# Designs tried in a protein design run: peptides against a protein of PDB entry 5KEZ. Part 237

Target 1, 320 residues: chain A of PDB entry 5KEZ
Amino acid sequence: NVAIYNPFRPWWERYQPVSYKLCTRSGNEDEFRNMVTRCNNVGVRIYVDAVINHMCGNAVSAGTSSTCGSYFNPGSRDFPAVPYSGWDFNDGKCKTGSGDIENYNDATQVRDCRLTGLLDLALEKDYVRSKIAEYMNHLIDIGVAGFRLDASKHMWPGDIKAILDKLHNLNSNWFPAGSKPFIYQEVIDLGGEPIKSSDYFGNGRVTEFKYGAKLGTVIRKWNGEKMSYLKNWGEGWGFVPSDRALVFVDNHDNQRGHGAGGASILTFWDARLYKMAVGFMLAHPYGFTRVMSSYRWPRQFQNGNDVNDWVGPPNNNGVI

## One batch from the design tools (peptide; made by RFdiffusion4, then SolubleMPNN)

Design b2_p25_4_s2 (from b2_p25_4, 7 letters changed)
Fold by OpenDDE base, seed 3:
Structure b2_p25_4_s2 (fold): chain B 320 residues (1-320), chain A 25 residues (1-25)
Amino acid sequence: as target 1 above (320 residues)
Amino acid sequence: SAAEDAARGAPWALSLALNPEWDPS
């Protein structure tokens, strides 16, 4: 991914890929392989956050400022380490003046335009699908158990399916022969927009952002809500079917206070309430649960916003 | 900053701005 130095190595640089090489702030490919092996050998499975909707931001300077030193040029859509070129992006499909998503009530914009300037891959192209599948298959062959598909809302479900159909079975050294990768898709659907979580059920599980948002309001006792109202928690609250849901109290985005769920989201900053929410989630049978492991950073609020919400995990000069 | 605007966190923030009903506050 792009190495960002202003601000200094933010967490979100990981979501601006320039190649599918396994060289990151966390280590190199050999170190990753070693970690996966060690984890699998003790029954701990690895699921990779796969960023496949886009490459880096269109405004990032060209050069070799990347975690693996690969050259890239966003301006010309040149990513030779893949390789991608201008033919592999949706620039010609997006009809907005900016080239970015301008209206989230327009499903076509949401999927064909750039997510906040991130260069949008043409996932309709078999070439692009194959490059992504090769990346994911390499990870599968290393021994990962599945994937979180980042920004799935911004990809056509059919394109995702086409990629998934190219995937190998899981590594038989640790998984039963014929096992398929576990897929969960990040889809932000709190209602009110045309893109629905149900559009993605055919590809795997989806993130249920209503879970953390609603649980937060209840635990915080907002609007007179009570724990007793959780009697019909899950589908009874209008959530997706349990067998399609991946649930969580917070994630890396919304724990910063301005994401899906807003201020209702409970985080480790609200330690007591957060423990209550996580405890409830783990005790309740609804959905597939995910527990967040995060870190403290020096928050500085200006006009209600944390100006340091970019701060990444504790690191040694950019290396975790 | 321009870099922060390109952050992965910006998209969901924008979604909230466009969908005020998502704000539970």
Scores: peptide ipSAE 0.040, ipTM 0.650, DockQ to the pose 0.078
Fold by OpenDDE base, seed 4:
Structure b2_p25_4_s2 (fold): chain B 320 residues (1-320), chain A 25 residues (1-25)
Amino acid sequence: as target 1 above (320 residues)
Amino acid sequence: SAAEDAARGAPWALSLALNPEWDPS
């Protein structure tokens, strides 16, 4: 991914890929392989946060400022380490003046235009699908158990399916023969927008953002909400079917005071309430649970926003 | 909401809006 130095190595640089090479702030491919092996050997499975909707921002300077040193040129849509070129992006498909998503009520824009400047991959192209599948298959062959698909809302479900159909079975050294990768898709659906979580049920589980938002409201006792109202928690609250839901109290975005769920989201900063929420989540049978493991950073709020929301995990001069 | 989706989808954009000097370009 792009190496950002201003601010100094933010967490979000990970979501600006320039190649599918397995060398990042966390280590190189050999180290990753070693980690996966060690984890699998003790029954801990690895699920990769796969950024496949886009490459880096269109405004990022060309060069080799990347975690693996790969050259890239956003201006010319040149990512030779893949390789991708101008033919592999949705520049011509997006009809907005800016090239970015301008209207989230237009599903076509949401999927065909750039997510705030991030170069949008032409996932309709078999070439692009194959390059992504190759990346994911390499990970599968290393021994990962599945994937979180980042920004799935911004990809056509059919394109995702086409990629998933190219995936190998899981590595038989650790998984039963014929096992399929576990897929969960990040889709923000709090209602009121045309793209629905149900659009993605065919590909795997989806994130249920209503879960954390509503649970936060209840635990905080906002709007007269009571714990007793959780008697029909899950589908009874209008959530997706349990077998399609990946549930969580918070994620990295809303933990920083913005994003889906708003101020109702509970985080480790509110330790007591957070423990209540996480405890409830783990005890309740609804959905597949995800527990957040985060870190503290020096928060500085200005106008309700943390100006240090960019701060990544503890690191050694940018290396984790 | 659109605002939440936009904010979530672009934490770097929010950071840039708050701190224009962080422009990576």
Scores: peptide ipSAE 0.060, ipTM 0.637, DockQ to the pose 0.545
Fold by OpenDDE base, seed 1:
Structure b2_p25_4_s2 (fold): chain B 320 residues (1-320), chain A 25 residues (1-25)
Amino acid sequence: as target 1 above (320 residues)
Amino acid sequence: SAAEDAARGAPWALSLALNPEWDPS
């Protein structure tokens, strides 16, 4: 991915790819392969956060300032390490003046325009689908069990399906023959927008952001809500079907006070309440559960906002 | 919404104060 130095190597640089090389601040491919093998050997499976909607920001300077030294040029849409060119992006499809999503009530903009300046891949093209599938298949062949599809809201469900249809079966060294990768899709659907979680049910599970938001409200006793109201927790609260839901108390975005859920989201900063929420989630049968493993950073609030919300995970192993 | 997704591209644009729709209360 692109290396950002201002601020210094933020967490979000990881979501600005310039190649599909497994060479990042998280480690190199050999280290990743080693981890996957060791985990699989003890029954721990790996699911990769796959960033396939876009490449890096359009405003990033061209050059080799990336985690693996790959050259890229956002201005010309040149990503030779893939390779992608100007033909592989939705620049001509997006009809907004800025080239960015301007109206989230327009599903076409949400899917065909740039997410906050991130160069939007033309997922309708078989070439692009194939390059993404090659990346994911490489991971499958290494031994991963599945994927979180980042920014799924911004991809057409049919394009996602087309990519998924190109995927290999899971590695038979660790999985039963014919096993398919586990897929869950990040779709932020709190209501009020045209894109719905149900649009993506055919591809796999979907993140249920209402879960953490509502659970946080209940545990915080906001609006007079009580734990007893959780009697019909799940579908009874208007959540997606249990077999389509991936549930969580917090994620990396809303843990920082951003993203879906707002101030209701419980985090490790609220230790007691957070443990209650996580405990409840793990005890309740609704959805496929995900537990957050995070890190502390030096929070500094100015005007109600943490100015250090950019701080990435600790890195002292020499990986640039 | 744009604000909900901005963290991956422009975290400095995110603010709960600017995005009251994020507050379910």
Scores: peptide ipSAE 0.054, ipTM 0.644, DockQ to the pose 0.106
Fold by OpenDDE base, seed 2:
Structure b2_p25_4_s2 (fold): chain B 320 residues (1-320), chain A 25 residues (1-25)
Amino acid sequence: as target 1 above (320 residues)
Amino acid sequence: SAAEDAARGAPWALSLALNPEWDPS
């Protein structure tokens, strides 16, 4: 991914890829392979956060300022380490003046235009699908158990399916023969927008962002909400079917107060309430559960926003 | 929404998403 130095190595630089090389602030491919092996050998499975919707931001300077030193040029859409060129992006398909998503009520813009300036890959192209599949298959062959698909709402479900159809079975050294990778898709659907979580049920599980938002409201006792109202928790609250849901109390985005769920989201900053929420989630049968492991950072609120929400995990001069 | 996704792009994009009054357009 790109190496950002202003601010100094933010967490979000990881979501700006310039290659599919397993070479980042966290280590190299050999170290990753070693970790996966060690984890698998003790029954701990690895799921990769796969960033496949886009490459880096269009405004990032060309050069070799990347975690693996690979050259890239956002301006010319040149990513030779893949390789991608200008033909592999949706620049001509997006019809907005800026090239960015301008209207989230237009599903076509949401999927064909740049997410906050991030160069949008032409996932309709078999070449692009194949390059992504090669990346994911390399990880599968190393021994990962599945994937979180980042920014899934920004990809056409059919394009995702086409990629998934190219994936290998899981590594038989650790998984039963014929096992398929576990797929869960990040889809932010709190209602009110045209893209729905149900559009993606055919590809795997989806993130249920209503879960943390509503649970936070109840535990905080907002608007007269009571714990007794959780009697029909799950589908009874309008959530996706349990077998399609991945549930969580918070994630890295909404933990910073600006993601899906807003101020209702419970985090480790409110330790007592957070423990109650996580405890409830783990005890309740609805959905596939995910527990957050995070870190403290020096929050600084200005006009209701944390100006330090970019701060990544503890590191040694940028190396984690 | 833009506000929900802006953190991935750049700090300025997030600021604009959270503070639409700052949008020069």
Scores: peptide ipSAE 0.082, ipTM 0.679, DockQ to the pose 0.179

Design b2_p25_4_s3 (from b2_p25_4, 8 letters changed)
Fold by OpenDDE base, seed 1:
Structure b2_p25_4_s3 (fold): chain B 320 residues (1-320), chain A 25 residues (1-25)
Amino acid sequence: as target 1 above (320 residues)
Amino acid sequence: SAADDAARGAPWALFLALNPEWDPS
């Protein structure tokens, strides 16, 4: 991915890829293989946050300022490490003046235009689908169990399906023969927009962002909410079907004081309430559960916003 | 929601504010 130095190596640089090389601040491919092997050997499975909707920001300077030193040129849409070229992006397909998503009530814009300037891949093209599948298959062959598909709202469900249809079965050294990758798709659907979580049910599970938001209000006793109201927790609260739901109390985005769920979201900063929420989530059968493992950063609030919400995870390889 | 997605992109927006030479607009 691109290396951002101002601010110094923020967490969000990881979501601006310039290649599919396993060479980032998280480590190199050998280290990753080693971790996956060790984890699988003790029954701990690995899923990867796969950023496949886009490459880096369109205005990032060309050069080799990336975690693996790969050359890239956003201006010409040149990513030779993949390789991608100008033919592999939706620039000509997006009809907005800015090239970015301008109206979230227009599903076509949401899926064909750039998300906050991020170069939007033409996932309708078999070449692009194949390159993404090759990346994911490389991970599958290493031994990962599945994927979180980042920014799934911004991809056509049929394009996602086409990619998934190209995926290998899981590595038979650790998984039963014929096992398929576990897929869950990040779709922020709190209602009010044309794109729905149900659009993606055919591809796998979907993030249920209403879960953490509503649970937060209950645990916080907001608006007269009571724990007893959780008797019909799940579908009874209007959530997606349990077998399609990936549930969580918080994620990396809304943990930083904004995002889906807003102030209702419980985090490790609210230790007691957070433990209650996580405990309830793990005890209740609804959905496939995900527990957050995060880190502390020096929060600094200005006008209600944490100006240090960019701070990335602690590491000893910050120079990479 | 649009607001949620905007929040998701907030770190990038801040970066662009601090580095206007990288602003595509």
Scores: peptide ipSAE 0.050, ipTM 0.315, DockQ to the pose 0.271
Fold by OpenDDE base, seed 5:
Structure b2_p25_4_s3 (fold): chain B 320 residues (1-320), chain A 25 residues (1-25)
Amino acid sequence: as target 1 above (320 residues)
Amino acid sequence: SAADDAARGAPWALFLALNPEWDPS
């Protein structure tokens, strides 16, 4: 991914890829392979956060300022480490003046335009699908058990399916022959927009962002909410079917006040309430659970916003 | 699946037994 130095190595640089090389601040491919092997050998499975909707931001300077030193040129859409070129992006398909998503009530914009300037891959092209599949299959070969698909809301479900159909079975060294990768898709659906979580059920599980938002409201006792109202927790609260839901109290985005949930989201900053929420989530049968492991950072609020929300995990001069 | 739901349901039942104050019923 791109190496950003202003601010200094923010967490979000990881979501701006310039190649599919396993070479980041977290380590190189050999180290990753070693970790996956060690984890698999003791029954711990690895699921990769796969960023396949886009490459880096269109305004990032060309050069070799990346975690693996790969050259890239956002201006010309040149990513030779893949390789991608101008033919592999949706610039000509997006009809907005800025090239970015301007109206989330327009599903076509949401899927074909740039997410906050991130160069949008033309996932309709078999070439692009194949390059992504090669990346994911390499990870499958290493021994990962599945994937979180980042920004799935911004990809056409059919394009995702086409990629998934190219995936190999899991590595038989650790998984039964014929095992399929576990897929869960990040889709933010709080209602009110044309793109629905149900559009993606055919590809795997989806994130249920209403879960953390509603649970936070209840535990905080906002708006007269009571624990007794959780009697029909799950589908009764308008959530997706349990067998399609990936549930969580918080994630890296809404932990920082971004994305779905707003101020209702409980985090480790609210220790007591957070423990209650996580305990409830783990005990209750609804959905497939994900527990957050995060870190403290020096929060500094200005006008209600944390100006240090960019801070990444503890590191030594950028090296984790 | 039904098996998955049953597996998740067992901890819930135990949790409520040990923590009746959390029973939403």
Scores: peptide ipSAE 0.026, ipTM 0.542, DockQ to the pose 0.015
Fold by OpenDDE base, seed 3:
Structure b2_p25_4_s3 (fold): chain B 320 residues (1-320), chain A 25 residues (1-25)
Amino acid sequence: as target 1 above (320 residues)
Amino acid sequence: SAADDAARGAPWALFLALNPEWDPS
């Protein structure tokens, strides 16, 4: 991914890929392979956060400032380490004036335009699908158990399906022969928008962002909400079917006050309430649960916004 | 990025607009 130095190595640089090479702030490919092997050998499975909707931001400077040293040029859409070119992006397909998503009530725009400047891959192209599949298959062959598909809301479900159809079975050294990768898709569907979580059920599980948002409101006792109202928690609250839901109290985005949920989201900053929420989530049978492991950063609020929400995990000069 | 985070928050803003009973503000 892009190595960002202003601010200094933020967490979100990981979501701006310039190649599919497995050398990042966390380590190189050999180290990753070693970790996956060691984890699998003790029954701990690895699921990769796969950023396949886009490459890096269109405004990032060209050069070799990346975690693996690969050259890239956002201006010309040149990512030779893949390789991608201008033909592999949706620049000509997006009809907005800015080239970015401007209206979330326009499903086509949400999927064909850039998410806040992130160069939007033309996932309708078999070439692009194949490059992504090769990346994911490499990970599968290493021994990962599945994937979180980042920004799935911004991809056409059919394009995702086409990629998934190219995937290998899981590595038989650790998984039963014929096992398929576990897929969960980040789809923000809180209602009121044209894109629905149900559009993605055919590809795997989806994130249920209503879960953390609603639970936070209840546990915080906002608007007269009571814990007793959770008696029909799950589908009874309008959530997706349990067998399609991945549930969580918070994620890296909404932990920072963004990314769906707003102020209702409980985080480790609200330690007692957060423990209550996580405990409830783990106790309740609804959905596939995900527990957040985060870190403290020096929050500095200015005009209601944390100016340090970019701060990544504890690191040594950018290396974790 | 910060802009990315803001964009990802847009669905929540819409949710609150449609469900004012869940707006703590």
Scores: peptide ipSAE 0.008, ipTM 0.379, DockQ to the pose 0.073
Fold by OpenDDE base, seed 4:
Structure b2_p25_4_s3 (fold): chain B 320 residues (1-320), chain A 25 residues (1-25)
Amino acid sequence: as target 1 above (320 residues)
Amino acid sequence: SAADDAARGAPWALFLALNPEWDPS
């Protein structure tokens, strides 16, 4: 991915890929392979956060400022390490003046235009699908158990399906023969927008962002909410079907105060309430649970916003 | 699946038994 130095190596640089090389702040491919093997050998499975909707930001300077040194040129849509070119992006398909998503009530913009300037891949193209599948299959062959699909709301469900249809079975060294990768899709659906979580049920599980938002409200006792109201927690609260839900109390975005869920989201900063929420989540049968493992950073609030929300995990000069 | 939910129900029941204050009923 792109190496960002201003601010210094933010967490979000990881979500700006320039290649599909397994060479990042976390280590190289050999180290990753070793980690996957060691984890699998003790029954810990690895699920990769796969960034397949886009490449890096359109405004990033061309060059080799990347975690694996690969050259890239956002201006010309040139990513030779893949390779991708101008033919592999939705520049001509996006109808907005800026090239970015301008209206989230327009599903075509949400899927065909750039997410905050991130170069939007033309996932309708078999070439693009195949390159992504190759990347994911490489990971599968290494021994990962599945994937979180980043920014799934910004991809057409059919395009995702087309990619998933190209995926190998899981590595039989650790998984039963014929096992398929576990897929969960990040889709932010709190209502009010045309894209729905249900659009993606056919591809795998979907993140249920209403879960953390509503649970936070209840645990905080906001708006007169009571624990007794959790009697019908799950589908009874308007959440997606349990077998399609990936649930969590917080994620990296809403942990920083401005993500989906708003101020109700509980985080480790609210230790007692957070433990209550996580405990409840783990015990309750609804959904597939995900527990956040985060880090403390020097928060600095200005006008209600943390200006240091970019800060990544503890690192050694950018290397984790 | 229903089977998965049923399996998860057992831990929930145990949790509630150990933590009755969390029983929403």
Scores: peptide ipSAE 0.027, ipTM 0.612, DockQ to the pose 0.015

